# Peptides against a protein of PDB entry 5JXT: the designs that were tried, part 18

Target 1, 319 residues: chain A of PDB entry 5JXT
Amino acid sequence: SLLPKKEINVYIGMSEMQVKWYQKILEKDIDAVNGAGGKRESKTRLLNIVMQLRKCCNHPYLFEGAEPGPPYTTDEHLIYNAGKMVVLDKLLKRIQKQGSRVLIFSQMSRLLDILEDYCVFRGYKYCRIDGSTAHEDRIAAIDEYNKPGSDKFIFLLTTRAGGLGINLTTADIVILYDSDWNPQADLQAMDRAHRIGQTKQVVVYRFVTDNAIEEKVLERAAQKLRLDQLVIQQGRAQVAAKAAANKDELLSMIQHGAEKVFQTKGAFGTMAEKGSQLDDDDIDAILQAGETRTKELNARYEKLGIDDLQKFTSESAYE

## One batch from the design tools (peptide; aimed at target 1 E67 T74 L78 I114)

Design b1_p12_6_s2 (made by RFdiffusion4, then SolubleMPNN; from b1_p12_6 with S1L K12A)
Fold by OpenDDE base, seed 3:
Structure b1_p12_6_s2 (fold): chain B 319 residues (1-319), chain A 12 residues (1-12)
Amino acid sequence: as target 1 above (319 residues)
Amino acid sequence: LETRPSYAERWA
């Protein structure tokens, strides 16, 4: 029988460079961030801020002028300037040592370009599929990854491209480097490894930048998923889950952790203490804390009814 | 280390 997948949210602090760029994004649109625009502030402007903050949470080199140089090189700075890369770098070593194989999903093809350079830099053999990958090349990449005795350790995928019905049961680890607004897209990605033909326990690591907008993206996705489940169970298919965040929801998401980001000098959490020097014990602590917070998050939404889940719970934007 | 184009240059 297929074992149930284990899902763990991995909460990761921002690097110093990420904090700097996160501050810069907020400062650029400070009036919008403070809600001073009132009814005049466009939903489009808030969505743009959200997208920039999500880019920052993924990697600061997604912004022009963040990459150190010229000259530009692929080196350790590619890792230590992004909290998610620091954790990924340590986690992949562990995964490889365990004889596991890994799917890495992102919403951002440009993040996959960074991950590709990282794979080359670390000597990880990989396959890649994104939205621009031709059908024939996609089949070839899947076959190369899935072949018996494949030396391909990593498969890099955009979440939507990887969701397209492919079988990747030769991997047992899934890393969601970021989250989709639609939790079903992430589930479809996970189900590439968690499917008939899987012989191992599938473990899903969902990377979440701590004290940042990504926590609220995750909460909203979890809320939507629970709502979708309850609607199906109750036969109330007509309760359209409000797919799009309203303006106030977007503003609350942007404001979450913003004060602490402005007060922070340097990196956040374990990234401030250890930076790129995370050891195996630090990773275990991060994973254990993540497992606890994941259970707490799930338990929060399991108690809510349909009517409660239709309301965005703006807990305090400043905690 | 081998020099390369920046990410900004690659994505321009």
Scores: peptide ipSAE 0.726, ipTM 0.970, DockQ to the pose 0.653
OpenDDE base, seeds 1, 2, 4, 5: peptide ipSAE 0.723, 0.722, 0.724, 0.725; ipTM 0.970, 0.970, 0.970, 0.970

Design b1_p12_6_s3 (made by RFdiffusion4, then SolubleMPNN; from b1_p12_6 with S1M K12R)
Fold by OpenDDE base, seed 3:
Structure b1_p12_6_s3 (fold): chain B 319 residues (1-319), chain A 12 residues (1-12)
Amino acid sequence: as target 1 above (319 residues)
Amino acid sequence: METRPSYAERWR
């Protein structure tokens, strides 16, 4: 029988560079961030801020002028300038030592470009599929990854491209480097490894930037997923979960952790204490804390009814 | 160390 997948949210502090760029994004649109635009603030402007903040949470080199240079090089700076890369780098070493194989999903093809350079830099053999990958090349990449005795350790995928019904049960670890607004897209990604033919315990690591917009993206996704489940169970097909956040929801998401980000000098959390020098105990602590917070998050939404789940609970950005 | 184009240059 297929073992249930284990899902762990991995809460990761921003690097110093990420904090600086996160501040810069908020400052650029400070009137919108403070809600000063009121009813006149465009939903498009708020969505743009959300998109930039999510880019920052993934990697600061997604912004022009963030990459150190010239000269431009692939080196340790590619890792230590992004909290998710620091954790990924340590986690992949552990996973490889365990004889596991990894699917890494992102919403951002440009992040996959950074991850390719990282894989080459660390000597990790990989496959890649995104939305631009030709059908024939996609088949070839899947076959190369899945072949018996494949030396490919990592498969890099965009979440939506990886969701297209492919079988990747030759991997047992799934890393969601970022989350989709639609929890079903992430589930479909996980189901590439967690499917009939899997012989190992599938473990899903969902990277979440701590004290940032990604926590609210995750909460919204969890809320939507629970709502979808309850609607199916109750046969109330008419309650289409409003797919798009309203302006107030977007504003609340943008404001989440913003004050603490402005007050922060340097990096956040474990990134401030250890930087790139995370050891195995630090990773274990991050994973254990993540497992606890994951249980708490799930328990919060399991107690809510359909009517409660239809309302975005704006926890104040200050609570 | 081998030099490369920036990501910004690569994505133009």
Scores: peptide ipSAE 0.715, ipTM 0.969, DockQ to the pose 0.661
OpenDDE base, seeds 1, 2, 4, 5: peptide ipSAE 0.710, 0.227, 0.714, 0.715; ipTM 0.967, 0.833, 0.969, 0.969

Design b1_p12_6_s4 (made by RFdiffusion4, then SolubleMPNN; from b1_p12_6 with S1M)
Fold by OpenDDE base, seed 4:
Structure b1_p12_6_s4 (fold): chain B 319 residues (1-319), chain A 12 residues (1-12)
Amino acid sequence: as target 1 above (319 residues)
Amino acid sequence: METRPSYAERWK
């Protein structure tokens, strides 16, 4: 029988470089961040800020002038300048040692470019699929990954490209490097490994930058998922909460952790304490803390009815 | 270590 998947949110501090770039993003649009733009602030501008902050949470090298050089090299700086890479690097070593195989999903094809360079740097054999991958190349990559005795350890996928009905049950670990705004896209990604033919316990690690926009992205996604589930269960088709955040929600998301980011000198959390020198105990602590926070997050939304879940989605029809 | 283009250069 297929075992239930285990899902763990992995809360990760920003590196010093990420903090610097996160500050820079907020400062560039400080009036919008402070809500000083009022009714004149465009939803598009706020969405752009959100997207830049999410890029920062993924990797600072997604910004021009963040990468150290010239000369430009693939080296340890690729890892230590991004909190998610530090955790990923340690986690992948553990996963490999356990004889597991891993799917890594991201929303950002450019992040997959960084992850490819990382895989080469660490000597991890990988496959890649994104939205630009031709159908034939996609099939070839899937077949290469799934073949008996495949030496491919990692499959790099964009969440949407990986969601398209493929079977990757030869992997038992799923890393969501970032989250989709649509929680169903992430579920569809997980279901590539968590499907008929899986023989192992599927474990899903969802990376979440702590004290940043991604916590609010996660909360919103969890809320939406719970609402969708309750709507399906209750047969209330009308309660399909419009997926689009309003301006106030976007502003609140942008503001989340911003003050602390501005006050921070250096890195956050475990990244400040140990940087890239995480040991196995540090990873265990991060995973355990993540498991606890995941349970707490789920418990918050499980207790909420449709009406409560709708109140936080400010699409109350009557205002 | 082999030098490479920056990510910014790669993504132009």
Scores: peptide ipSAE 0.721, ipTM 0.969, DockQ to the pose 0.656
OpenDDE base, seeds 1, 2, 3, 5: peptide ipSAE 0.711, 0.701, 0.717, 0.717; ipTM 0.967, 0.967, 0.969, 0.969

Design b1_p12_7 (made by RFdiffusion4)
Pose (drawn by RFdiffusion4):
Structure b1_p12_7 (pose): chain A 317 residues (1-241, 244-319), chain P 12 residues (1-12)
Amino acid sequence: SLLPKKEINVYIGMSEMQVKWYQKILEKDIDAVNGAGGKRESKTRLLNIVMQLRKCCNHPYLFEGAEPGPPYTTDEHLIYNAGKMVVLDKLLKRIQKQGSRVLIFSQMSRLLDILEDYCVFRGYKYCRIDGSTAHEDRIAAIDEYNKPGSDKFIFLLTTRAGGLGINLTTADIVILYDSDWNPQADLQAMDRAHRIGQTKQVVVYRFVTDNAIEEKVLERAAQKLRLDQLVIQQGRAQVAAAANKDELLSMIQHGAEKVFQTKGAFGTMAEKGSQLDDDDIDAILQAGETRTKELNARYEKLGIDDLQKFTSESAYE
Amino acid sequence: ATTRPAYHERPH
């Protein structure tokens, strides 16, 4: 029995420093922010703003010249200058206290570099797979974290790094520091720990910058994830739109017994006998329209699970 | 606390 994973959006604010940088990004190209300029502009200008705001929602130290002036130290400012780091510090502290281990995923390798300095600062044992990591390296990194009684606690990965089918069930908590544009990428990262061999409840925490660009980014991915489900669930429709032996058999046998019983004429003919007054015609049209309504209202309301013929129906016996 | 180079000075 594999427990369904718990996925939680943790909505996070921004530090005072992030607001300064967030405003500068928006100011440096306020024209494109207000939707000025021609409609012919290439997508490049807006997408550059998206990248900067994404970096700024992650950590301000991703911008050069942002960290407090030289010389540079690794201290508490690494935590309190990014809202996500403040929430993560207490979250990681609580995770270790309850005997849990955690996989931390990110889109940007330069953020895992910042998380490396954090892990060394707090004394956390950790592993990293980067996507810019050799094959033999990440095999050892997987094994190190999966070793029984492992010294490690945090596993730092990029959402795409490892490839398909890698197993990290020795962890039961997943933290998505930032989200991906395609939902299958984040969903695959969660299934590093949420797969066969996982014994404990998998909990996934997704850091989202509330009232900023990442909240809006998330809604779109949630929509694209909902669209994918509808396509997959309806993937049986085109193969259903020939005729089975039973379908052909049912068409022939339908009402055949009543035909054999009949010596004279059938229904509409036996009761009225090839002569029809106005009242008889009106009853035929009223009974037909009624049947027509009930038939259409029954089938136009159905779903794929009702129309889909099982392959075992071809096993006529 | 420890000293270090800037983040933009570090290689990729």

Design b1_p12_7_s1 (made by RFdiffusion4, then SolubleMPNN; from b1_p12_7, 5 letters changed)
Fold by OpenDDE base, seed 2:
Structure b1_p12_7_s1 (fold): chain B 319 residues (1-319), chain A 12 residues (1-12)
Amino acid sequence: as target 1 above (319 residues)
Amino acid sequence: STLRPAFSERPV
C-alpha cells in the first residue's frame, strides 16, 4: 500500500543579501507598498512587486547587479547569499546519506539554472526538465532518472513542466523550492513521486521564506485548497471562481513582514545566528519548528467554513 | 572556478 506523504513547511530566514534586495524592491515602489496609490494603483504594479519579492526569496542573483563579479564564478557565495540554498545544501547532504533521491521543483527556470550550477559545484548528478525542454529530451531525462541503478541523485523541474502522467516514483523526497499560487500545481508535483509504484515514505519539504511574501503565498494557497475541498464536498460548484488575488489582498501580502525587513540589519533568524554554518542540530530544529507551524497552519484552515474561507482575513495586518 | 555569465543575464 502507498504510505501517506509527509508534508513539512521549512521556514527559512533571508540572508543579508536577500534582506538588502528585499528592502530595495520595497523602496523602489514605497508609495504602492504604503497603499498611497489608492484606487488608481494598478493590479499589474502590485503583481510585479509580488513577483520581484518572490524572486528575492528564491535567490538574489536573479537580479542584475546582485551577483558578485565580474568575473562571475560558481563558489560558496552561491549558497550563503540565499537562505534557501543554505538549508538546501545541508538537507541534500542528509538526503544523500539516507540513500534517498530527490525531486526539486521551482516556478522559475532561472532558479533551476542556479540549482544546476550548484549541482555541478557539489558534484551532484542530476536531470533537468523545464517548459523549454523538448518532448524527446523530457522522455530521455525521465528514463535516465528512473533506470535501475541510476546515478542521478537530483531531478530539477519547473512545477508545471511535467504534465500529466510523469512517474518519478524512484524518488522519495520532494522539495518545493517555491510555491505555486495554485495549490493543485504543487499537489501534482508531489504526486510524481507519491504514486503507485512508490515503495518508500514520500516526504515533501516546502521551502518558505520566513517573515516575507512567501508566508502569505502559502496561506493563500492553503486557504484556496481548503475552499476547493469544501466546495466539492458541499456541491457548491459556483464558489470556485475567485481564484485571482484582489488589490487589497496583494497589498496585504506585500506589506507582510515589510516593516521588520526595513528594521533588520543583516540576515534573519537562524541565518543571522549561524549564517552558512548550520549544523545537523540546526537543521533538525528548523524541521521541527516547521512541522509545528505546518500543523498550526493546517489546523487554522480545517476549522473554517466556506464563508470564512471566501474572506481574506488578514488578521496579521493589525498586529 | 568556471567563468560564466551572470545568472541575471542567462536566457529565459
Scores: peptide ipSAE 0.602, ipTM 0.925, DockQ to the pose 0.536
OpenDDE base, seeds 1, 3, 4, 5: peptide ipSAE 0.596, 0.596, 0.591, 0.592; ipTM 0.926, 0.926, 0.927, 0.931

Design b1_p12_7_s2 (made by RFdiffusion4, then SolubleMPNN; from b1_p12_7, 5 letters changed)
Fold by OpenDDE base, seed 5:
Structure b1_p12_7_s2 (fold): chain B 319 residues (1-319), chain A 12 residues (1-12)
Amino acid sequence: as target 1 above (319 residues)
Amino acid sequence: ATERVAFSERPE
């Protein structure tokens, strides 16, 4: 029988560079962030801020002028300038040592470019699929990864391109480097490894930038997933249609952690204390704290009924 | 290290 997947949210502090760029994003639109833009501030402007903050949580080099250079080179700075890369680098070493194979999902093709250069830099053999990958090349990449005795350790995928019904049960670890706004897209990504033919315990690590926008993206996704589950269980199909963030929800998400970010001159949490010098004990502590916070998050939403979950989710379309 | 294009300048 297929073992239940283990899901762990991995809460990661921002690097010093991420804090600086996160501040810069908020400062650029400070009137919008403070709600001073009034009724005329478009939902589109707030969505753009959310997308920039999510880019920052992924990697600061997604912004012009953040990457050191020219010349632009792949080196240790690619890792230490992003909290998620620092944790990923340590976690992948552990995953490889245990004889596991890993799927890494992101929403951002440009982040996969960073991860690709990182894989080359560390000497990790990989496959890649994104939304631009031709159908034939997609089949070839899947077949190369799934081949008996394949030396490909990592599969890099965009969540949507990876979600398209493929079987990747030759991997037992899934890393969600970022989260989809639709928790079903992340579930579909996990189900590429957690499917008939899997022989190992599937473990899913969801990376979440601590004290930032991504905590609120995660909370919203967890709430939405619970609502979808209750709607399916109760046969109330019409309730699923209610989950795009409203303007006030987007503003609240943008404001989450903003004060602490403005007060911070360096990195956050374990990134401030250890930076790139995270050891195995630091990783174990992060994973243990993540497992605890994951249980607490799930327990919070499991106690809520449909009506309570609907009050927090703004009504817009799942068509 | 090999010189490359900045990640911010790469196609989406």
Scores: peptide ipSAE 0.658, ipTM 0.953, DockQ to the pose 0.531
OpenDDE base, seeds 1, 2, 3, 4: peptide ipSAE 0.654, 0.656, 0.656, 0.655; ipTM 0.949, 0.952, 0.951, 0.951

Design b1_p12_7_s3 (made by RFdiffusion4, then SolubleMPNN; from b1_p12_7, 7 letters changed)
Fold by OpenDDE base, seed 4:
Structure b1_p12_7_s3 (fold): chain B 319 residues (1-319), chain A 12 residues (1-12)
Amino acid sequence: as target 1 above (319 residues)
Amino acid sequence: STLRVAFSDRPE
């Protein structure tokens, strides 16, 4: 029988470089961040800020002028300048040592470019599929990954490309490097490994930048997922989960952790204490803390009714 | 280290 998947949110501090770029993004649009635009602030402007903040949470090299160079090189700086890469680098070593195989999902094709160069740099054999991958090449990549005795350790996928009904049950680990606004997209990604034919315990690691926009993206996704479940259970098909965040919700998401980010001179959390020198005990601590916070997050939304779940207020999650 | 294009300059 297929074992239930284990899902763990992995809360990761920003690197010093990410903090600097996160500050720069907020400062560039400080009037919007402070809500000074009021009702006149465009939803598009706020969505753009959210997108830039999410890019920063993924990797600072997604911004022009962030990457050291020219000349541009693939080296350890690719890892230590992004908190998620530091954790990924340690986690992949553990996963490989365990004889597991891993799917890595992202929303961003350019992040997959970073991950591809990282795989080459570390000597990890990989496959890649994104939204630009031709159908034939997609089939070839899936077949190459799934073949008996495949040397391919990693499959790099955009979440949307991974959502297209493919079977990747030859992997038992799923890393969501970032989260979709739609929790169903992430579930569909997980279901590539967590499907009939899987023989191992599927473990899903969801990377979440701590004290940043991604916590609010995660909370919103969890809220939406619970709302969708309750609507199905109660037969209330008319309770359209408000698919799009309003301006006030977007502003609240942008403001989350912003003050602390502005006050921070270095890295956050474990990244401040150890930087790239995480050991196995640090990873275990991060995973244990993540498991606890994941349970707490789920428990918050499990207690809420439909009416409460329709209100995206930061305050209602603390009562 | 192989010389490469900056990640920001790569096509989406």
Scores: peptide ipSAE 0.585, ipTM 0.929, DockQ to the pose 0.519
OpenDDE base, seeds 1, 2, 3, 5: peptide ipSAE 0.582, 0.106, 0.101, 0.582; ipTM 0.926, 0.574, 0.590, 0.931

Design b1_p12_7_s4 (made by RFdiffusion4, then SolubleMPNN; from b1_p12_7, 6 letters changed)
Fold by OpenDDE base, seed 1:
Structure b1_p12_7_s4 (fold): chain B 319 residues (1-319), chain A 12 residues (1-12)
Amino acid sequence: as target 1 above (319 residues)
Amino acid sequence: STLRPAFSDRPV
């Protein structure tokens, strides 16, 4: 029988460079962030701020002028300048030692370019598919990854490209480097490894930047998923969750953690204490804390009815 | 270290 998948949210502090760029994004649009535009602030402007903050949570090198250079080089700075890369670099070493194979999903093809250069730099053998990959090349990459005795350790995928019914049961670990606004897209990505033919316990690590916009993206996705489940169970097809956040919801999401970000001179959390020098005990502590917060988050949404789940709550489930 | 274009300048 297929074992139930384990899902763990991995809460990760920003690097010093991420904090500086997160501050810069907020400062550029400070009037919008403070709600000074009131009801006149465009939804498009707020959505753009959310997109830039999510890019920052992934990697600062997604912005012009963030990457050290010219000359531009692949080196340790690719890792220590992003909290998610620091945790990923330690976690992949552990996964490899366990004899596991891993799928890494992102919403951003440009982040997969960073992960590809990282794989080459660390000597990890990988496959890649995204939204630009030709159909024949996609089949070839899947077959190369799934072949008996494949030496490919990592598969890099965009969540959209990975969602298209493919079987990747030769991997037992899934890393969601970022989250989709639609929780069903992430579930479809997990189900590439968690499917008929899987022989191992599938473990899903969902990376979440702590004290940032990504916590609110995750809360909204969890709320939507629970609402979709209750609507199906109760036969109330008319209770379409408002798919798109309103202006006040977007503003609340942008403001989450912003004060603490402005007060911070360096990195956040474990990134401030140890930076790139995380050991195996630090990774265990991060995973244990993440498992606890994941259980608390799930328990909060399991108790909510349809009427509560239709209201966006500004209250953090992570406080 | 390998010389390359900046990640910000790479095609999407």
Scores: peptide ipSAE 0.591, ipTM 0.929, DockQ to the pose 0.580
OpenDDE base, seeds 2, 3, 4, 5: peptide ipSAE 0.588, 0.584, 0.584, 0.588; ipTM 0.928, 0.929, 0.930, 0.933

Design b1_p12_8 (made by RFdiffusion4)
Pose (drawn by RFdiffusion4):
Structure b1_p12_8 (pose): chain A 317 residues (1-241, 244-319), chain P 12 residues (1-12)
Amino acid sequence: SLLPKKEINVYIGMSEMQVKWYQKILEKDIDAVNGAGGKRESKTRLLNIVMQLRKCCNHPYLFEGAEPGPPYTTDEHLIYNAGKMVVLDKLLKRIQKQGSRVLIFSQMSRLLDILEDYCVFRGYKYCRIDGSTAHEDRIAAIDEYNKPGSDKFIFLLTTRAGGLGINLTTADIVILYDSDWNPQADLQAMDRAHRIGQTKQVVVYRFVTDNAIEEKVLERAAQKLRLDQLVIQQGRAQVAAAANKDELLSMIQHGAEKVFQTKGAFGTMAEKGSQLDDDDIDAILQAGETRTKELNARYEKLGIDDLQKFTSESAYE
Amino acid sequence: SIPGGVEEKRRK
């Protein structure tokens, strides 16, 4: 029995420093922010703003010249200058206290570099797979974290790095520091720990910058994830749109017994006998329209799970 | 505090 995973959006604000940088990004190209300029502009200008705001929602130290002036130290400012780091610090502290281990995913390798300095600062044992990591390296990194009684606590990965089918069930908590544009990528990262061999409840925390660009980014991915479900669930429809033996057999046998019973004429003919007054015609049209409504209202309301013929139906016996 | 911040490490 594999427990369904708990996925929680943790909505996070921004530090005072992030607001300064967030405003500068928006100011440096305010024209494109207000939707100015021609409609012919290439997508490049807006996408550059998206990248900067994404970096800014992650950590201000991703911008050069942002860290407090030289010389550079690794201290508490690494935590309190990014809203996500403040929430993560207490979250990681609570995670270790309850005997849990955690996989931390990110889109940007430069952010895992910042998380490396944090892990060393707090004394956390950790592993990293980067996507810019050799094959033999990440094998050892997987084994090190999966070793029984492992010294490690945090596993730093990029959402794409490892590839398909790698197993990290020795962890039961997943933290998505930032989200991906395609939902299958984040969903695959969660299934590093949420797969066969996982014994404990998998909990996934997704850091989202509330009232900023990442909240809006998330809704789109949630929509694209919903669209994918509808396509996959309806993937049986085109194969259904020949005729089975039973389908052909049912067409022939339908009402055949009643035909054999009949010596004279059938229904509409036996009761009225090839002569029809106005009243008889009106009853035929009223009974038809009624049957037509009930038939259409029954089938136009159905779903794929009702129309889909099982392959075992071809096993006529 | 640990000397050698993020920017210093990137410059090297």

Design b1_p12_8_s1 (made by RFdiffusion4, then SolubleMPNN; from b1_p12_8, 4 letters changed)
Fold by OpenDDE base, seed 4:
Structure b1_p12_8_s1 (fold): chain B 319 residues (1-319), chain A 12 residues (1-12)
Amino acid sequence: as target 1 above (319 residues)
Amino acid sequence: AIPGGFEERRRA
């Protein structure tokens, strides 16, 4: 029988470079961030800020002039300049040592480009699929990854491209490097490994930048998922989950952690304390804290009714 | 270190 998947949110602090770029993004649009634009503020402007902040949470090298150089090199700086890469680098070593194989999903093809550089730098054998990958090349990549005795440890996928019905049950670990706005897209990604033919327990690690916009992306996704479940359960098909954030929701998401980011001179959390020198105990602590926070997050939304789940208020997370 | 960074590859 297929074992239930274990899902763990992995809360990760920003690197010093991420903090600097996060500040820069907020400062560039400070009037919008402070809500000074009022009713005249463009939803498009807020969406652009959200997208830049999400890029920053993924990797600062997604911005021009963030990478150190010239001379430009692929080296340890690719890892230590992004909190998610620091955790990923340690986690992948553990996963490999356990004889597991891993799917890494992102919303951003450019992040997969960084992850390719990382794989080459670390000597990890990988496959890649994104939205631009030709159908034949997708089949070839899947077949190469799923081949008995495949040397391919990692599969790099964009969440939506990986969601397209493919079988990757030869992997037992799923890393969601970032989250989709639609929790169903992430579930569909997990279901590439968590399906008939899987022989291991699937473990899903969802990376979440702590004290940043990604916490609110996660909360919104969890809220939507619970709402979708209740709507199905209650037969209330008319309760359209508001798929698109309004301006106030976007503003609240942008403002989340912004003050603390502005006050921060270095990295956040474990990234400030340990930087790139995370050991196995630090990873275990991060995973354990993540498991606790995941249970707490789920428990918050499990108690809410449909009417409560339709209100995206910052306050509903504290009641 | 591998010569060539992400920045160089992004411009390609």
Scores: peptide ipSAE 0.492, ipTM 0.933, DockQ to the pose 0.618
OpenDDE base, seeds 1, 2, 3, 5: peptide ipSAE 0.464, 0.466, 0.403, 0.457; ipTM 0.927, 0.929, 0.914, 0.925

